# Designs tried in a protein design run: peptides against a protein of PDB entry 8BZL. Part 324

Target 1, 228 residues: chain A of PDB entry 8BZL
Amino acid sequence: SYDRAITVFSPDGHLFQVEYAQEAVKKGSTAVGVRGRDIVVLGVEKKSVAKLQDERTVRKICALDDNVCMAFAGLTADARIVINRARVECQSHRLTVEDPVTVEYITRYIASLKQRYTQSNGRRPFGISALIVGFDFDGTPRLYQTDPSGTYHAWKANAIGRGAKSVREFLEKNYTDEAIETDDLTIKLVIKALLEVVQSGGKNIELAVMRRDQSLKILNPEEIEKYV
Target 2, 242 residues: chain B of PDB entry 8BZL
Amino acid sequence: SRRYDSRTTIFSPEGRLYQVEYAMEAIGHAGTCLGILANDGVLLAAERRNIHKLLDEVFFSEKIYKLNEDMACSVAGITSDANVLTNELRLIAQRYLLQYQEPIPCEQLVTALCDIKQAYTQFGGKRPFGVSLLYIGWDKHYGFQLYQSDPSGNYGGWKATCIGNNSAAAVSMLKQDYKEGEMTLKSALALAIKVLNKTMDVSKLSAEKVEIATLTRENGKTVIRVLKQKEVEQLIKKHEEE

## One batch from the design tools (peptide; made by RFdiffusion4, then SolubleMPNN)

Design b1_p28_7_s4 (from b1_p28_7, 14 letters changed)
Fold by OpenDDE base, seed 2:
Structure b1_p28_7_s4 (fold): chain B 228 residues (1-228), chain C 242 residues (1-242), chain A 28 residues (1-28)
Amino acid sequence: as target 1 above (228 residues)
Amino acid sequence: as target 2 above (242 residues)
Amino acid sequence: SEWKEIEERHEKEKEEMLKRLEEEEKEA
């Protein structure tokens, strides 16, 4: 009976629909985020773009604003809804407060949206986790992760999706102050982390870099191969 | 209360949306629709299953719908669901034109409908639409475009793709024969006939069982044309001679 | 056991949808 009702507590206090949405995330392509000293890097496993598919339409890293970008794992259509809501909020904040959002602010907004979908009758949870990276107005690099439950935390580095366990284990061993000393080393760390779960090198990786006071840069395959 | 819960698309323990997967499987039983992007145009080719003798020669495309002056779509799945979605596409395109005094970009129209589809997979008391769509269009941003959308609200841009019956086999054939960067509309039409002839479980392809629409640019205007039966017959004949 | 009941319901809904598609194809 409890699983037929939307998101309800089990007798033992579990929200099964949230847990099952987390299983949907685990079926998603791997995404990794790393906070460097003056850089934030997102990497995503490219599913082999079908030869006839337009790569433009398969982007898993998107800008939310000039100072914030997001990668996700899980249901792409669910992610699009969250991204659109977040973009509207970023623009609204700029218009009302005259400053860009902090990375924490927009993460909290997304987390609150997700949480409401776990509590609202007649709605299922979002089948997505997100890595949200960017710079606050003070120039501080930030990385946040949010899950289907609407929880969020700040991270130095994290991963979501199919390979997330292996990538996290790699990051736990290899994330040091020395490994993020330069922008290039930080990018290399993300690539190495993804290569733990992605076969066939740079062609199967999407990488995005944001530096202080710079817009999101998506690296082309040739730029990625320089770091491999 | 309880009736709404029973109709809500929910996650399985393994994180699957079974109602969406079942909608996709149901679409696999619908007539085949192909889309092929060329350098000088884009086309849709669809299997006609309803050969009513009384169908007035009126160019009533059973499966191909003009959305606006710059876009058309083909549908595979539940006809009633298709009618709702195609009407919604037209309304979205018209509202955009009225608001911005320019045609809606192709991808924006596709995404707007995909957000509706997604909502029917997330909100209680709703079922997924049992419809996949192929979209062809032209805009000033990306030129000629081909998109596919499914019941989940996912979409993608394609050089060539297929939905409906035997879509996987059709996609495999398209991958083998599609020459990236060298595809003319003429070659795309020939490829469409070739793939349909192999995908449709018919001994002989007939023009009455195939609907083809092309989207081209002439004198700075988009032209959407449904091929006449005689033109389709000529394409079939040419394929039989090769 | 509870999931099995949900799966059985979903399977019935799938069969009904498939039948509807087949009927639409025959009427068409």
Scores: peptide ipSAE 0.016, ipTM 0.585, DockQ to the pose 0.587; fails the geometry check
Fold by OpenDDE base, seed 4:
Structure b1_p28_7_s4 (fold): chain B 228 residues (1-228), chain C 242 residues (1-242), chain A 28 residues (1-28)
Amino acid sequence: as target 1 above (228 residues)
Amino acid sequence: as target 2 above (242 residues)
Amino acid sequence: SEWKEIEERHEKEKEEMLKRLEEEEKEA
């Protein structure tokens, strides 16, 4: 009697539900993250806002705390659950430790949450990958990526979602110390990376910037066009 | 134990949640519901399929539910699932009001239900709700609002949208005829009738087959009103004359 | 083989859901 655990090992050792959740991520809108010297930048492919849809409700970049932001690819409803739990944890940490979370801490929390949903009977994996960016209290910029399995790694730059392969190939070629020497160059790098997969230029890009000791700034289309 | 595992929504090899897609397909066979946002209000228009002559003219909207003083919703899909979700919406709104001494913001109510819907797609022994909802509301943050939610727990804000039978055709018509920035509640009502007349599988649109609710602001209060049959008849007649 | 069983189950659940909707429409 196979205990019908939702996520079980195949005879060859595969967790098919995790792999299939990764396929859900690959169908998601592309997201890119880049760590600069004193800046972190998230960019997301704006899915063509349906002509009658409110753009406000299509945001794929969200703040987890004042010092941490997240972009995701995959199932939006799954992402909302993760975001809400991460926000609660960030606030709890501030109350209990009297300091904001490190980007690694909150990434590890999210990763552990995802992992539990791969191991728990009667739960499916989260169909999301996330790029988590921010600043540690010491002012160090951080970028982490998580997947449906609950793995996480630190990155200089990374991409997730449908166009992730092409964006990563671009970043591997173009991410240099010179390319991130200034905040503006770092922003340009993210925009150029997204333009590899996003048609129709800056109008279809959501861009968020967090500078050292500053709050998250969502760039408006006019601000994005200055970098194109 | 074994019965619970058989109903868990799982990913396909392609990363699809078939139980959610099937719930959405089932909703496609349900009665049409429209929502239209105007500058001076927001409306819901829903197909009424159950015309029982013996139903007392109790203004009981079968498809449109008041949630609180500032919000209403329309439902497409399984009636039993709709009843559970509409009750939950009311409970969430009441709990928020009691806790914060303010009405729940429209998007927060929508999100709270969407988190429940999502949970029914992720946890074992649960099936997705076979229901999509349109929400109309007013709050001090965003004014008049229209939202749509689906069985996955996804939602979005809209200027105009449709769920249920022939929703794709209705959305296409709304995209053509919706005038951004110029939409009055009067023009929105006319547009709703126009779209329903073309998308309902009826030979002739009748007031008995259409439920319409409007949400407006009067003297700093939200007013949710279900249109009387005579008012709907007048809207239909006006459309037939144009 | 396991996926085929899952697909067959999902199709059955879909049919049952559609049938319930059709029944609700007839009772309505």
Scores: peptide ipSAE 0.017, ipTM 0.598, DockQ to the pose 0.604
Fold by OpenDDE base, seed 3:
Structure b1_p28_7_s4 (fold): chain B 228 residues (1-228), chain C 242 residues (1-242), chain A 28 residues (1-28)
Amino acid sequence: as target 1 above (228 residues)
Amino acid sequence: as target 2 above (242 residues)
Amino acid sequence: SEWKEIEERHEKEKEEMLKRLEEEEKEA
């Protein structure tokens, strides 16, 4: 019986608790991130919210700071812990360094947090992957991904969750300099990528955009339908 | 039935630390990294296993990390563990510079990280880091240096060595072809390509699949340079012509 | 120069993850 409480190496060099946490991510709703020229876009598959549930409680896209936002796939409860710690770090950095975090800095913070939960006994890995997007202070758009292991990488475009393969295959074919030439084309690329795996069109997509020197904007369903 | 010892790193009845051995097994599946010491410099060469069209190409090297102005390292094993260890190396080097107003000696930086690695094998509630590192550096004490460290916290200085996939075969080839006292950086680069071509599980070596960094001394300063893809292509082409 | 090492590292780890995902799909 694999001990569920301890992240240890198998004889063949595997960290089974990390792999099982990755399986939890694969069962999560799909999220997509795309970096444009002067825009970053996050798209997420909407789960059907139960009648009488507050939709605010089911948001899979959240701001970490004014210049950085995150989408996640996997365990929502685990994501809340990561988000809260990342927000505290962003605020602490502004107070101590007098500048906002870089997207890489906060990604590394989140990655190191995840890694520590794979290193310490008596803790399980976080069952989440995250797409972290934003702008550095110089106005450079950034997209990073983190996984349950605490790895992180910079992307032009990527996807996480249950439909991630099909979405990545679409992005590999369709991500070109021409496809991201404008903000609107970049948004269309994200929507088209999500439509590879999301049934019933724009109503089942949550979309957030961050433009250079602008705050995170979550698009309403009517705004999304203009791109479909 | 292979008993997965789910416990902290403990000794087996035979005196083995299975969690350390299993961490080394994880490294054996990682991309190949090699280091070669020359008279006029030192190099790291690493396999690029990851070539994805959607990756952001903005950055200089995947498996090779600049630690300070005088040192770089390459990693084989678990990426997240590697990121933690490379950040620690940078912090140790920076703290030393601030405290002593001079760069940390190469071996002292390696030792400081090895003590951390060892602690993760000694203390309960921790697993070993699934990472081996190669370090290249220059200091005023020993000049050009190459070190290797493993998950146990052991380290050693080397003239040439390899970690990751097919490392044993690579080390055997390095032992055969390494000319002690006669190694130039140019000959070391040629040897690196020769070894990678035989040890990488690829039908054809391409510049996209190889990272190379060199550490040299120019005008009394250390220069760490990652070779451009075109430079690596020229090295591969030259090897195919020999 | 340091930024220019962190970014190419991120490139390589992504491809190994993608290859692993492709291998998992061939075995399925």
Scores: peptide ipSAE 0.000, ipTM 0.484, DockQ to the pose 0.019; fails the geometry check

Design b1_p28_7_s4 (from b1_p28_7, 14 letters changed)
Fold by OpenDDE base, seed 5:
Structure b1_p28_7_s4 (fold): chain B 228 residues (1-228), chain C 242 residues (1-242), chain A 28 residues (1-28)
Amino acid sequence: as target 1 above (228 residues)
Amino acid sequence: as target 2 above (242 residues)
Amino acid sequence: SEWKEIEERHEKEKEEMLKRLEEEEKEA
């Protein structure tokens, strides 16, 4: 009976709805994030776009602000809610504080939003994990991950979604200072990590790169194939 | 507290939203709706299931709703839920027009409704809408557009798609016969008839059982037109002769 | 810029709608 109640602890102290939301994330397409020296890279598994589907409407990497972008795994509609709230907060912060958000700040905002949805009896948790990457105003590259519980941590590299375990195992073995020495090597690391779980090479990968003092760049398939 | 739990959409142990899946199942039993994007227009074709002789002449369509001057939608699912959502679409579009003095972009209108749909999957005491929609429109940003949305609040843009009864079979046929870059509105109409003839559980396709609307551009204005029964009859006849 | 204003407004309308939905849930 406790597992059917929103935001109720089990007798053993578990929040089953949060755990079940994490299972929804595990069914999501794989996303990977890597922090380089002066670059942050997000990669996502493209589900084979149905032959008649517009690819424009299936993007899984989005900008939150000029200095911050996000990838997610899990429920796309839930992600849209989080993205939009985060964008409003980024803009509000620029207006009120006169500076862009730090990557930590916006991650904490998103995490707090998720956490509140785990405490409200009238709301289910968000069925999403997010990788949030960007640059702080000082030019420091950052990568954060947040889950349905509203926890968040800083990472050098991480993965979320259905292939996350295999991708993380690859990153744990291959993430070295040499592997991220250049922007190109960092991009190659992300692609190689995704290829552990993605079939048919660069056509099934969406890749986004943010460099210091540069806007988010989505790589085209031809640019991705150069790294394969 | 306990009474709200029964209506709240919650995750299963496997991370599934069963109430959303059940809403999608209900849509599978609804009449077929097709959308096809062409180079010179976009169309909706919908199955009419309830033809009652005593129904007053519907000025527009039973299954196709005009949203504004630049957009229309077709609905598969629960009629009452459809009416609520189509009214919300009209209100959103009107509010946008009043504030910005220009029509709402097609994708923004779709997204606005999808956020409402999503909310009904996340908040307690609410059930998902038992409705999928096809949207057709034109805007200055992307030209002619076709979108599909489901009870979860997910949406996508399409060149051709289908919702409702036998939608999977219809989509398979559309994938086979849709010629990218070569699709005229005329060829799209013929394709719609071809697909409906095979996917509708009817012995013979008749014009009374099919609604078709086209969205075109004439002299820099959007024209949304429901085809007359005679025009649909001609399309069916032409298909039978091929 | 226009897209940002549209998104901000869309989010305000969405927040108002969500608040209305929450209020309807409290009254029910």
Scores: peptide ipSAE 0.000, ipTM 0.563, DockQ to the pose 0.021; fails the geometry check

Design b1_p28_8_s1 (from b1_p28_8, 14 letters changed)
Fold by OpenDDE base, seed 5:
Structure b1_p28_8_s1 (fold): chain B 228 residues (1-228), chain C 242 residues (1-242), chain A 28 residues (1-28)
Amino acid sequence: as target 1 above (228 residues)
Amino acid sequence: as target 2 above (242 residues)
Amino acid sequence: SEDEKIRKEMEEKLKKEREKIEKELKER
């Protein structure tokens, strides 16, 4: 008998495999997302790239489409599967609906995918949480978060991964309308939030910015240091 | 708890995939494989543990596999799993070539296999592959490349890395001696011998116990060559004289 | 060859799993 991975309810109503997948997320590198007025910013803790590792292959922020990008915490291989499916859906939507996906739409798609992996016999949950940011066609900036359970919510700011609690506490205290009044202030807020959990300065942060009607821009270390 | 030792890969309460970790542990006991990227080429060096005198010399290598004209890989771990994955790599590369009339980019081939590896960690009734791979290749996009993948389906590009037995020690030595931007294939070969001599659990490094393949570009073509035993002997001798 | 059998079996398993995933994706 093939022992199939079964996500089942405990007697007390818990889905242990989902909860344990959330523990895998908590071990992941910290990611933060902030929605500004006309900007969305993703920041990720850059693990000290092993001295001989190619940094190109260690990207934690990826584009799903021209108007949507994603950061994740947890299992990198699991994330790759989700990213690929999301990219296919974004392209399919453009072909069938003739418009790009809304950030909510693609988040719901990802969430539904995750949820199915919590109900299907012979599958384990995805060990990832994701921050999905972008612009809707109307130019509205959006930030969504999804977890291994397939739940999703819209946020002004949020964090995932090992330092998420500390980063969220910082954001709860410091996220104000004044703090996001400009693009630069929004970027500074993300950097300051990550510095709560990252020991060495701008060199250990990966930062991506998306502005209205602009493509995803990954900031170089020198650009990040200007905000520190 | 023994409950998580089942063939089905599930999360532990701590968010660990024990079957993946156990597969990685199994790889730690496999023969050492090194990869080193140079400016003018890339190499794989692997420990040959099964020195069977009766092995037909017709085999390209015991531990190093040619994937296509532009890529090769080395495997640490379960041989049967390695054979399956190597065949899959070849199939993926061939299908791509037929579909696009161009060779598959190195990273795309690595990623395609890594997605398969990942699937074996997520679907019930499957176990992770008990293998890590080093990939060497050339493509028009990034030139010479070295990648490493593990049973989880994670991968990364490297300038130099090691898998298998004593890999941590080997990586430490590579970090110390690898000179970024100044690495020639000749110096990379010397470094490979130096590291293997220190990391292999042998009293004396011998050419019969080491397989080395180089990937170079000659006249706009990729050349994958396994070094002859005499060439490896010369490298060892040179190292002993220094 | 035993390798070819293993490969075919793996390909079939992977195909079936993909089809199941796709079917589950379409039925919702």
Scores: peptide ipSAE 0.007, ipTM 0.591, DockQ to the pose 0.035
Fold by OpenDDE base, seed 1:
Structure b1_p28_8_s1 (fold): chain B 228 residues (1-228), chain C 242 residues (1-242), chain A 28 residues (1-28)
Amino acid sequence: as target 1 above (228 residues)
Amino acid sequence: as target 2 above (242 residues)
Amino acid sequence: SEDEKIRKEMEEKLKKEREKIEKELKER
């Protein structure tokens, strides 16, 4: 019987497969999210795209809906599964409730999905953490983080992946009301935070911006360089 | 001590999926497959290892499979796994065509298979597929395309890439010689022969040991053609003369 | 079967890694 629980408690009460999935996240490219006043910004470390690789296929920031986007750290294939399910849920919600999802709602959905994979027999945890940003219908900017365990929390700013500790330390020191007073300052804060761990400056950063009542915008390298 | 199900891909303490890594290692011992994107087409070149003289010549390719009218793939790894995955690709493509009355976009077909691969790394009682694939195709959205996928369910688009034996060396050579924006199918074919000649563990490259397929557009239709042995011989000869 | 050998080798490697981590955790 293949019904052996993959994720089981250790004698000391640890869910090792969840912890090990978190280690997989720590090996992932760094992602940062910041909530501004009227803007949410996601930044991701671009892994050195092989010279012959299509950059389009290496994107770590994706839209879940018109009002929600997500960055992730960890296993790309695992992330794709989560993204697809989240997108389906966003569309389903629009059809059934006639309103777009709140950022909290879709985060909770993703978190619940992850949690089920930590408890279900014959399934391993997802090896991803996610930063989920967007706007609620009332125009409130939101940032959430979720991890392989299925926990989630709301944040003003946060980071995930390999450089997350350093980036978080930077954000803890530099995230002030003054630092997010304008959209441009908020973008600059994200870039500065990523530069703590990214070696080759603005060329190795992917940046996405969502403003109130606007769609997700991926900044091109030239636009990013204006903020360096 | 509750033994983890040894038949399930699980995380190591370091966050690694060793079963996936081992599958990738197995692929490293498989015959070399190359893919090269050109401005006017895309090609696959693959090493033939099982040259059985008694094999009926009618077999299109040992390692290159037509998926639909607009796509083909090459496989490196476990043959039985490859057969299952290539069949699944064909089924997915056909179902899409029936449902939408249009050919499936190339990336969407690749992604659909990659989701299956990923599932075999996450669900209990399953092992990863011991196969990497190169995909070539054309669609109305992106034109000529080349993709690579691995046992983890990861994929990427490429201008040129290699899987199987000596893939790292091949990729290095491709990086050196691939001229971005100026690659013709003719130059891509020459490059493929050059790289295979250096990466195959053979003293002399022979047409019998190489399969090449090209995907082009002619009169608004996709044409997938496996090169004849004589054509491959000419390419090899030309390379030897240079 | 070669598959069983590979599985056993993997199990042993995983076991060794677990033991290493458990040791590191105990030494902390």
Scores: peptide ipSAE 0.022, ipTM 0.597, DockQ to the pose 0.171; fails the geometry check
Fold by OpenDDE base, seed 3:
Structure b1_p28_8_s1 (fold): chain B 228 residues (1-228), chain C 242 residues (1-242), chain A 28 residues (1-28)
Amino acid sequence: as target 1 above (228 residues)
Amino acid sequence: as target 2 above (242 residues)
Amino acid sequence: SEDEKIRKEMEEKLKKEREKIEKELKER
């Protein structure tokens, strides 16, 4: 069976384990990323946390470095492995190259890691897609997306997870230079995009904002409600 | 212990490497890439399938990669595999430059990658790379060059060739229309548009769906450039008027 | 290390290509 234990080509040229990993991503909570002029914004659908579960343990948005953050859709355990390796690489780069990573560099690192798990013995693909946002050292905002195959592209805006199609359709219609003219408008665009698929408004959205020369800020529910 | 069959790429009883053949099948479903060698330059023309409004601006090309100052490549197949191989090409070229203080010869760069590709077909637990590449380059040894490599690690030099979707039909057309010794870059560009128009499953060829890069020599330096959309539109228009 | 030098050179080349494209877009 070409579809089980090892990522091998089918007779028709498919890598079924990669395709199945993409299906795992589609079952994940929705994440959206938008690049503004001087801001990058990540939004994620909050998963219903069990009453006794610490909300701190279910973070879908994480910092990789001071200038880079990531949201993911899919298997949380897989994401943890990728995040940890990416953080180590960011620190290593700072020590060896004496500069922070570019957003493209760390995306390529993550993409290469994912690709290796599609080609290595006894390993399955990572069941995650990621939106990676941040600022290059020149102050340019960047947004990248990567999938279980290790493919990556730069985006103005994108979405991953179960509601990604609807969110992308919304962004295709509403992403304009006017819609991202200000930081507040960019944040509003992300919230509106998520509201296409998230029920019960701003309470079920987690939002992170990174502005030029500023650290990652996770907005509290009250701050999100001001935009809705 | 699920014996991960450490023998992913093995010979069939008939002596076939099915994983390599299946990787080539995956490439057959990829967008078409053409390479044409001319007397005064080399070109790559690639089908762009992923047109998305939200994509960020592509700095060079989605399917055409600059490797160094004297070489570029186009890819057909699995994008993630292509990214790994193109990064490796850049590293090999840079290491050579640092070691020898001169650019790596074109064929030597192609061979170095082909050895890596071959290893992924021979060593247990690795799958072949699902990627074919076209390489264009210039060096002082052979001048303008065009190479093709496949998942097996085989490569060859070409005057004109095609990889990806409808590659066999494209190669047949190139064989008919390619004029040996008389090919200018201008005529090569026209030929590329002609072949793409016939091989792409599109009713009308648009500049948005085609990426073209040229490699030329100007004042003793190699110049690699991606044609602007307007330039590609002009080439398409000229073809429609013939 | 040699690898670090290679990475830095590649990043500088990428930066220059980005600047060239951004300039071309502003002139459109």
Scores: peptide ipSAE 0.000, ipTM 0.486, DockQ to the pose 0.015

Design b1_p28_8_s1 (from b1_p28_8, 14 letters changed)
Fold by OpenDDE base, seed 2:
Structure b1_p28_8_s1 (fold): chain B 228 residues (1-228), chain C 242 residues (1-242), chain A 28 residues (1-28)
Amino acid sequence: as target 1 above (228 residues)
Amino acid sequence: as target 2 above (242 residues)
Amino acid sequence: SEDEKIRKEMEEKLKKEREKIEKELKER
């Protein structure tokens, strides 16, 4: 059965399914990433966990490996597929190369996966953008973003999802060397950026911090409130 | 007009997956299923719409399926799709048991099926499954658990939730009456009857129209029990006397 | 396309694995 190509060029050269997947991302909860001097910080808008929902199962920030974590905006089920494949690749890399992945390597892997889903017949694009942060072996903090097209770039700071425009505008104005001089200031910058679009303060923010040679730490609400 | 294959789930200009949304709409017309997590157990309560006198007493309820010794599920939506998914759950659980010589963790089983559901929303020539599921289970990692999954392949853990007809109203009632940390299986059963009585479009709740299963731990073993009709009648009677 | 081959191969592997599991379940 000829799987009809669903992602095709328009007469104007547009890939409509990719553009529409980007619209799905814009409907997602806001995520922000900031690279500090010796820290990377991810923040995500917590959708009000339904009163009876287990918060454990509502994770928008996940570890891909000990040195890499990811936040996403868009379709949660699509994100799970990407995360699982990325985790497998991280482990495979450790087994075959005997070293952890670089942040760029795993980003490129994810980007390539996304790109293939834009070109393959009978597949729709992934409805997700991702912020991928971590540390390379040399201790350099990295932040990458990838979108439904499979394009990726390195950033100092960026945002994705519903409030991304407002958060990016804030970051463009407030991201300075002074604002990231310390780990605490970097965390504060992320919180302030999210507060541009998140109502009701620190209770509606999920924050993850990765420092050099340290594992991913998810901050509890009380820890977040200390920075507010 | 680029005839997108009607059988392929694609994004709308607004970034929506209409086939997934339509599948979810179809589930809204299905019989109500409730799940409630308690400190000492977890339960499923489901509306029984097809009361056929000629149905052989199937060991397990029409709407509640035993998946393995530690897990059960209830389904809302297209019956044929439900049968395929419940069979797949059993196969996944059995494969894991054979491979690792231990029962599959509850969340892993849920996730495995959710990945299948997601695939049916992404790959061409397939439609989404028109089914939502509630899962109850016990494992050594998290104890008693309740999960919900939808046609998109999204899932979540819950203390109490509802799928199918009038699910929004049921969830609202559960939010009002569910006492966190104080829920016993006995109180959960009473709550299930209370919510079903209000959400089922029936003048009077009868035991014939309600299936209830409980999952408990006895002597270090999981016990999945479907309540007998007489037991359900007693629960209904107690509710009517309150 | 290579993608179709991979997809078919995966579907066949999944089918064979299901058949194997079903057989093992019947033999238990």
Scores: peptide ipSAE 0.000, ipTM 0.570, DockQ to the pose 0.016; fails the geometry check

